# Peptides against a protein of PDB entry 6FRK: the designs that were tried, part 294

Target 1, 411 residues: chain A of PDB entry 6FRK
Amino acid sequence: NEEVLNAMLKEVCTALLEADVNIKLVKQLRENVKSAIDLEEMASGLNKRKMIQHAVFKELVKLVDPGVKAWTPTKGKQNVIMFVGLQGSGKTTTCSKLAYYYQRKGWKTCLICADTFRAGAFDQLKQNATKARIPFYGSYTEMDPVIIASEGVEKFKNENFEIIIVDTSGRHKQEDSLFEEMLQVANAIQPDNIVYVMDASIGQACEAQAKAFKDKVDVASVIVTKLDGHAKGGGALSAVAATKSPIIFIGTGEHIDDFEPFKTQPFISKLLGMGDIEGLIDKVNELKLDDNEALIEKLKHGQFTLRDMYEQFQNIMKMGPFSQILGMIPGFGTDFMSKGNEQESMARLKKLMTIMDSMNDQELDSTDGAKVFSKQPGRIQRVARGSGVSTRDVQELLTQYTKFAQMVKKM

## One batch from the design tools (peptide; made by RFdiffusion4, then SolubleMPNN)

Design b2_p28_7_s4 (from b2_p28_7, 12 letters changed)
Fold by OpenDDE base, seed 3:
Structure b2_p28_7_s4 (fold): chain B 411 residues (1-411), chain A 28 residues (1-28)
Amino acid sequence: as target 1 above (411 residues)
Amino acid sequence: KEEELKKAKEEHPEAALLKEILRELSEL
């Protein structure tokens, strides 16, 4: 039993290291899992694999819990949120995402650009803020970030903003001058929350980077970015361990909507390659699909039409980044879609929808759409001409539909 | 995992369908 445990723990430890989990945390997890597993219970015929997986999951949940309650903004108050992090961490983009998140929740939200170091920082923030209809402040002439931050915070306090987000300068590396500037800004504006933005793609460097920020400024929250890429998110555990601060949000793409509240269970499930079925269900439920009952009844009867397929494709397009959604499916790692493959997959999906836009109601609403086309091949030629595609492309769509319809019959 | 996936499919057949559509689309 101990040999089996050690072998399985070795596989888990390897997978966690490949997920950018810090080697110290992996060692600690291994010890904690060993101490938490009763070898006698393992002998009693319980599924040894399930027990080890549960113990690993439980210990990873503890590693992502700093034991500190996340700061939350107070409604009707002026909440100042200062962002800190390196250049390229996604900090500026994350400021806009957080502002948009709170705005969509009915908070009076604004953005301040106190990044005087990066040329065009204010223009970039202004462009993002304007697109999202978020009020913003910054200067083209003031070079002191303390002045800009103070003036912007004062302005938006006087205008009774509830969420005041301050983006600060980032640099390519940790520098004393960056940390002094951040401390001066923090002292001047007295933020209610300091958010450290970390790029998950830096892997094993997450601990040292997160520690360097926490040692200089009172980081109270973490946001992890670029979890849509090759980053499996193991660096997030390192950030929590180093900052002793909760992860509050994750960035999951380049779009302003590619931003979600951090959920421990889904994140750990994804990190372990278990997927995030719960997050997929939540996203499906958030779509408020008025016809979900009608679809559920069709599915129970093994019925699936080309229209039902079209509606599901529309739903997928509404769920956000395709890579993010796929990363919720068990067995599809975050690496399954490169960013290039996501755009291509979305283009393919749009092409399939464009072909279906050239179909008639009889074709779309048939319980056997493929048979309608097979009985009258002239329909394929009509749809192909109407959508500007080959007859082969229409046949490929019908083949794909047939796969889905067969899958629904097996559900 | 198969039983939980089966339960999740029984409780949320629409999410199960979307998952399978997404899987097939990822293989395209």
Scores: peptide ipSAE 0.086, ipTM 0.645, DockQ to the pose 0.062; fails the geometry check
Fold by OpenDDE base, seed 1:
Structure b2_p28_7_s4 (fold): chain B 411 residues (1-411), chain A 28 residues (1-28)
Amino acid sequence: as target 1 above (411 residues)
Amino acid sequence: KEEELKKAKEEHPEAALLKEILRELSEL
């Protein structure tokens, strides 16, 4: 039993290290799991693998919980939120995402650019803010971030803004001058919350970076970015351990909408490669597909048309980044789609839709669409010419449709 | 995992279909 436990724990530890979980946290987790598993209960014929997985899951949930309640803004109050983090962490983009999130929730939200170190930082923030219709403040001439932050906070307080987000300078290295500037800004504006933005793609460096920020600045919240990439999110555990601060949001792509409140259970499930079926269902439900009932009824009867396939392709395109959606499917790791493969799969999906845009209603609404084309091969040539593709591409689409229609008949 | 997938397929057939479409598109 102990040998089996040690072998399974070795596999889990390897998978967690491959997920960018810090080696110290993996060692601690291994010891905690060993202490939590009763070897006598493992002898009783219970599925040893399920017990170990449950113990690992429970210990990972504890590692994500700092035991501190997340700060939340107060409605009708002026809430000042200061952002801190390294250059390239996605801090400036995350400021815009958080501002847009609160704006969509009916908060009077604004952005301040106190990044005087990067040339074009204010233009970048202004571009993002203007595109999202978020009020912004900054300077092209003032070089002191304390002055810009103070003036911007005072301006937006006087205009009765509820959410005042301050973006600060990010540097490539842990420089004492950066931390002094951040402290001076924090002292001048007296923020209600300090948010550390961390790039998940830095892997094992997450602990040292998060610790360096916490040792200099009173970080109260963490936002993890770039969880749409190869980053399996193990760095998030390191950020919580080092900052002792909750993760409040995650960035899941480059779009302004690729931003969500942090949920512990789905995150740990995804980290373990269990997928996030609940999050996939939530995303499907958020689409508010008016015809979901009609589709469910067709599926129950084993009916599936080319139009139904087209609508599902439109729904997939609305769900966000293809890599993120696949990463919700159990057995598809986040690494399954390189950025190249995501664009290629999306281009293929768009190509299939363009072929279907050249089909008529009789072809689209037929319960046996493939048979309509097989009986009249001239339809394939018409659709191919209309969509600018080969007759082979249309036949490949019909083959794919036939696979899906057969799958629906087995549901 | 198979039981959760089966339950999700029974409760949310549309999500199960989307999952299989996504799987086939990822294999293309």
Scores: peptide ipSAE 0.082, ipTM 0.642, DockQ to the pose 0.065
Fold by OpenDDE base, seed 2:
Structure b2_p28_7_s4 (fold): chain B 411 residues (1-411), chain A 28 residues (1-28)
Amino acid sequence: as target 1 above (411 residues)
Amino acid sequence: KEEELKKAKEEHPEAALLKEILRELSEL
């Protein structure tokens, strides 16, 4: 058992190193996983692979969580967000992406170019801002970034902007002059958040770079860029460890829309090469859904009943908070379920179940439940009356069922 | 990755269905 564990841990450690996870973090993770795995539970015939994967996943989740709550802007206040990072990190592009993200959410957002070092920095920011219809400030003549940042922040505060993003100079090397300039800008504008922008493609250099920024400026948030198909993102763990700051967003491409709120579970799943379904498979298996074999057999035959849909809704409700379930699915925003939307989605699910509670066994167990209702419209009225809903609500449920039944037939 | 995702869907159709149910419920 220990040999199998050591072999699998070696494979995982190799994959994490190939994903640009720092060697110190990989060593620590290996020790933590070994300590978290009960070898006695491994002897009981549990799938050793799943147990190790789950332990690795849990420890990676802990490495991404700095134990500090991410800063969030306050609605109706002037929130100053300062960006810091090396040249080529995607900092300027990320400023525009973040500004656009908040603008699309109905925040009064603006951009300030305090990069006086790079020729054409202001033109690049102006192009991006103009394309996104984001107000911007900068100078072609002022060479002091402190003056530009201060004047721009004052201007946009006076105009009641809610999100004021300040882009700073990036350099290719950690020069003391760059850090002094960043500190002077930070002291002058007193940002509510300092965002470190890190390129995921720099691999093992992420730790040293992130540490050098944190040692000079009070980094409170991390954004990881270039998480397109080539960057495995393991450097993000190093940035969190070095900065002790949460990852708040990720850049997934070159487009202004290739920007999303960071999610721990999907990120770790992607880092491990776990498919979008694997985390959900693990959760489905954790639920000990005794009827999974019968369901799998029905699904293989393209059969799906209203009862099968009801059972799946029960399973979803058993998985716990809908935000946690969606957080297990790669691509589903943490913001897709604001706490309000979670309660609303659960209330909708419970409403659908309550409609089905007024159905009879002939309706629930029919391989074509929608056809049973279409042949006898009086059933819709009975179910509507029994569940206290409109006939339209029952028709919407049957439409949803029909979508799922068609999807099952295509599997 | 697409082949692995396809295999995972074929091996675990219940999880694929749950994913799609969760998707549709999140879009409502």
Scores: peptide ipSAE 0.187, ipTM 0.739, DockQ to the pose 0.068
Fold by OpenDDE base, seed 4:
Structure b2_p28_7_s4 (fold): chain B 411 residues (1-411), chain A 28 residues (1-28)
Amino acid sequence: as target 1 above (411 residues)
Amino acid sequence: KEEELKKAKEEHPEAALLKEILRELSEL
């Protein structure tokens, strides 16, 4: 039993190291898991693999929990949020994503560009802010980030903004001059929250980077970026350990809406390659799909229409990139859909919807849509002509519908 | 996890359906 445990723990430790989890944390986790597993319970015929996975999962959850409650903005107050982090971490993009997130939640939100070091930083922020209709401040002439940050914060406080996000210089390296600039900005604006932005793809460097920022600035929150790529996010555990600060959001792509609140369970499940259906449920619930109750009631009765399928396809399209959604499904790796395959899958989904747009209410609302078409083959030809597709494409859609309707009857 | 997945499927049949739709769309 101890040999089996040690072999399985070796596989888990290898997988965690391949997921960019820091070697010190992996060693600590291994010892914590060994101490938490009752070897006698493992002898009693319990699924040894499930027990070890559960123990590993539980210890990873503890490593992501800093034991500190995440800062949250107060409604009706001015909340100053300062961003810190290296150039290329996605900091500037993340400022815009966070601003857009709060704006969509009905907060009076603004952006300040205090990055005077990077040429075009203000133009980039201005472009992102303008597209999202977010008020912004910055200068093309002022080179002191302290002046820009102070003036911008004062301006937006006087205009009764609730969320005031300050982007700072990142530079390419951990430099004393960068840390001094960040400290001067922090002292001038007195932020309610300091957010450290970390690129998940930097792997084992996450600990040293996160520590360097925490040792100079009172980091209170972490945002992890680039979790849409090959980065399994193991560096996030190192950032939490070094900063003693919670992860509050994750960046999941290049778009302004590729941004979500951090959830511990889904993150650890993804890190272990287990996927998380709860994250999918939460995303479904966040979309406020008005017909969820009506759909749930139909599903309980084993009913599924072509309209119900169309609505589910619309919901999938609203969920964002297919790669992100699939990455939430157990058994689908993050690499399952290349960017090319995602565009093709979205084009296929749109084609299927366009075919259904040529269907009538009798066809869409039938409890047996496939039988309606089989009884009157002239409907297939009508729909094919209406949507500009072949009769074969309509038959393939009806075959897919029949497959889904059979799954619903087995639920 | 299979029991938790089963329970989650029973509690959230819409999410279970959506998962199956996404799986089928990924195999196309």
Scores: peptide ipSAE 0.167, ipTM 0.736, DockQ to the pose 0.061

Design b2_p28_8_s1 (from b2_p28_8, 18 letters changed)
Fold by OpenDDE base, seed 4:
Structure b2_p28_8_s1 (fold): chain B 411 residues (1-411), chain A 28 residues (1-28)
Amino acid sequence: as target 1 above (411 residues)
Amino acid sequence: EEEKEEEALEKKLQNFLLLKELLEKLKK
């Protein structure tokens, strides 16, 4: 049992490292998981893999919780939000996304460009803000970000804006001059919230970067960007640990709408390569799949019948467009969501169900359906004739069932 | 191609089953 636990923990630790989770956090998580798992409970026939995954999930939830309540803007007040982060982190784009988010929620929102270092920063912000119909402030002539930020904040305060977002300069590297500039801006405008923007793709560098920002300015919130890419966002855990600040939003693409409030469960699910569990929960609940408790109980006991497989195929077919389900299932790349493959996949499932419709209750309800057919090969021929398929098609179904049943037993 | 589709279907069902279990644990 301990060897199995250690093997499974090794796989999980490898997956977390591949997700850019800091090696120190992975080690701590491994120790915490080992301490939380009762080996005696694992002996009771409970699915060892599931217990480990649950323990891992629980410890990851703790890692994304800094124990500090996220700052929220106050309605009818002037809330100044300062953005900080490296160049290429998606900071400027994220300012526009956050502004658009609050604007859509009925907040009087504006943007200030205090990036005087990057050529065309103000033009880029102006383009994004204009496209989203967000009021903006900046200068083509003023080179002091403190002056621009102060004038912009004063202007929008006088105009009774509720959300005032200040974008600052980013650097390619940690430079003392950048941190001095950020501190001067922060001191001048006295922000209600300082948001650190981080790129999920920088992985192991997240801790050192996030710490460097926190050591210079009072970072109170984190936003993680580029979670649409190959990055699973493991660096976000390092940022939370280093800043002791909650993740408040995530960027999920390049579009202005590709921005959502941070949710712990969907994020951890994605990190583990488990997909959008919360969205799948909601869909599964909408399907009134309450009858699945009996199936899940059977699966916990490593029992999986052809009828159980049939019911799962029915459930998949009821969930609507397979593309929407697949998009929620991790490790289904975008290529698997091609519209052509959905109809073909549904047709294949329907064919498999048609084969199973020609099976009898003894065949469907056997805990070893493949063995029932192997003992009496005449059953394969009967089912093939009844469903209008080849004996090969029935054998392929039984092979698939056997793979699934073995997977359920390993689960 | 058929083997890749089978592996894909297997992975789908595995992920679906994993998700259902996580779901039940989150409902408690």
Scores: peptide ipSAE 0.013, ipTM 0.345, DockQ to the pose 0.192; fails the geometry check
Fold by OpenDDE base, seed 1:
Structure b2_p28_8_s1 (fold): chain B 411 residues (1-411), chain A 28 residues (1-28)
Amino acid sequence: as target 1 above (411 residues)
Amino acid sequence: EEEKEEEALEKKLQNFLLLKELLEKLKK
């Protein structure tokens, strides 16, 4: 029994290390899991795998919870939120995402650019803020981030803003001058919350980076970025351990809407490769796929048209990055999510939709679309000419449709 | 109500699995 437990724990530890979980945390988790598992209950014929997975899940939940209540803004007050983090962490983009999140909830939100180190930082923030219709402040002439931050905070306080987000300079390396500047800005503006923005893709470096920030500035919240299927999120556990601060939000892509409140259960499920069924359900509900009831009824009756396939392709395109969707399905490993394969898959889907845009209603709504085209080969040539593709490309689409319609008939 | 939500969820999941199979076939 102990050998079986050790073998299964070795597999779990390997998977966690492959998920960028810090080696020290993995060792501690292994010890905690061993202490929590009753070997006698494992002997009683209970599914040993499920017991170990459950024990691992419980210990991962504890690692994500720093035991500190997350800061929340107070309605009707002026809440100053200072952002800190390395260059390339997604800090500036995350400021805009958080501002947009609160704006959509009816908070009077603004952005301040106190990044004087990076050329074009203010222009980038201004572009993002303007696209989101968020008020912003910054300077093209002032080089002191303390002055810009102080003036911007004072301005927006006087205008009764409720959420005042301050973006600071990021550097490529942990430099003492960056931490001194951050401390000077923090002392001048007296933020209600300091948010550390961390890139999940930096893997094992997350602990050392998060600790370096916490040792210099009073980090109270963590936001993890680039959780778009490439980053397995294990570095987030290191950030929580080092900062002793909760993860409040996650960035799940490049779009301004690719930002969500942190949920422990879905995050741990993704980390373990169990998928995110809850997030999939939420995302499918947000898509208002009400029109899918008619499709589901047709599918139940073994009916599937080219129009039904087109509508499904539109739904896939509306769901956003296909990588995010696949990562929510149990058993779709992260390897299916290579960015290159996603763009190519979306380009293929868009090409197929362009072919179908050249079809008529009789062709699209036929319960035997392939037979309509086989009976009148001139239709294939018309569609090919209309969409600017070969007759072979149209035949490949019809072959794919036929294979899918056959699967629907077997369901 | 819970049974209807579960049925709606199952239907959505089935539709998603169908979309997945479509996309996997498009990748091949």
Scores: peptide ipSAE 0.008, ipTM 0.347, DockQ to the pose 0.024; fails the geometry check
Fold by OpenDDE base, seed 3:
Structure b2_p28_8_s1 (fold): chain B 411 residues (1-411), chain A 28 residues (1-28)
Amino acid sequence: as target 1 above (411 residues)
Amino acid sequence: EEEKEEEALEKKLQNFLLLKELLEKLKK
């Protein structure tokens, strides 16, 4: 029994290391799991694998819980949230995502760009903020981040903003000058929450990086970014351990909506490669796919139209990055969509939809759309002209439709 | 009621899996 336990724990430990979990945490987890497993219960014929998985899951949940309640903004108050983190961590993008999240929840939100070091930082923030209709502050001429942060915070306090997000300068590496600037900004604005933004893809460097920030400023919250990539998020455990601060949100892509509140159980399930069935269900429910009863009924009858395909593409585009969705499904690794392939896939979907926008109702609602076009080739030319594409592109769409319709008939 | 919610959830999941299969084939 002990040999079997050790073999299974070795597999789990390997999987956790491959998920970027810190080697010290993996060792500690292994010891804790060994101490928590009753070998007598394993002798009773219980599924040893399930028992070990449950014990591992329970210990991972403890590693994600710093034992500190997450800071939450107070409604009707002025809440100042300072962001800290390296350049390339996704900090600036995450500021916009958080602002947008709170705005959608009915909070009066604003953004301050206190990044004076990076050329075009303010333009980038302004672009993101304008696109999201979020009020913003920054300067093209002021070089002191303390002045910008202080003026911006005071301005938005006077305008009764409830969520005031301050983006700070990042560097490509940990530098004393960055940490001093960060401390000066923190002292000047006295934030209600300091959020450390960490890139999940930095793997074993997560602990040292997170510690360096916590040692300089009072980090109270962590946001983990780039969980849509190859990173399974094991570095997040290192950030929690080093900062003693909860993960409050995760960034799951590049879109402003690719941002969600941190949930412990779904995160650990994803980390273990079990998928996020709960997040999948939540995401499917958010899509209001209730209109899909008619689609399911059609699919049961082996009917699939170009309109049905169009509606599915719309649903896909509403779900956001397909990588997120795939990462929620058990047995689909995070690798199934590289980021580059996702943008290309979304662009391809959008192109296909644009072609279908030039189709008429007779073409869209035909149970055999490809046959409608094959019988009257002039329709292909009309659609091609209407959508500004080649006749070949329309034929490719019809070929894809035919493939989908054949799949539906096999279901 | 719970059984109807579970059936509705299963249907939503099936739709999602179908959507996924469709998307996987769009990547190829």
Scores: peptide ipSAE 0.008, ipTM 0.337, DockQ to the pose 0.023; fails the geometry check
Fold by OpenDDE base, seed 5:
Structure b2_p28_8_s1 (fold): chain B 411 residues (1-411), chain A 28 residues (1-28)
Amino acid sequence: as target 1 above (411 residues)
Amino acid sequence: EEEKEEEALEKKLQNFLLLKELLEKLKK
């Protein structure tokens, strides 16, 4: 039992390290999982794999929860939100995404550009704000970010804005002068929330960077950007640990709408190489796939039919672009997201469904569909003729179903 | 409340592992 536990923990630890999770957090998780698993309960014939996965998941939930309630803006009040982060983190783009998010929710929102260091920072913010129809403030002539931030905050307070977002200068290096400037801006405007913006692609450097910001300014929230890329987001755990601040939003692309509230479960699922299970489930729930509860109940009882497999394929097809679904499924990297592979994968699913459309209710609803076909080979020939496929294609489907049903029985 | 969230999470994980294995087989 201990050998099986150690082997599975080694696989999980490898997957987490490949997800850019900090080696210290992976070690701590391994120790916590070992302490949480009763080896005697593992001996009782419970699915050892499920128990380990559950324990790993529970420990990852704890790693993304700093134990601090996320700051939320108060309706009818003036809420000042200051953004901090490195250059190239997506900070300026994220300011616009957050402003647009609140505007769409019916908040009176505005943007202030207090980045005087980067040439064209104000033009970039102005372009983004104008496209989104968000009021903005900045200067082409004032070089003191404290003056710009103070004047902009005062202006928008006097105009009764509810959400006042302040973008600050980002640098490539941790320079003391940057942190002093950020502190001066924070002291002048007295923000209700300070948001640290982090690029998910920076991986192991996230801890040291996040800590350096938290040691200088009172970071209360984290936003993680570039989660649409190859970045598995493991660096976000390091940022939460270092800042002791919750992740409040994630950036999932370049568009202003590629921005969503952070959800713990989808993020952990993606991190484990289990995909965005919650984004999948939320998409599945948004699709009113109410029948998932009935499927889960059958799966808990080790029952899985060809009809249950058909319904799952229908669900996958309803979830929209297969590329987005596959990107939510670990081990289906960006190479699987190529437009050619999406159409081919959807065509394969549709072919399998067409084979199952030629099956009868006795074949579809059997708890051992493969055995029904093996006992009466004439059924395979009937289904093959009905669906316009070879007997081999039907046998391949039944082989896939059998492997799946055997897995469900082991679950 | 925590137990219900944990059960919902286990259900979610099971569905996903199932879906992943289906899709891995479709890739082969």
Scores: peptide ipSAE 0.013, ipTM 0.321, DockQ to the pose 0.018; fails the geometry check

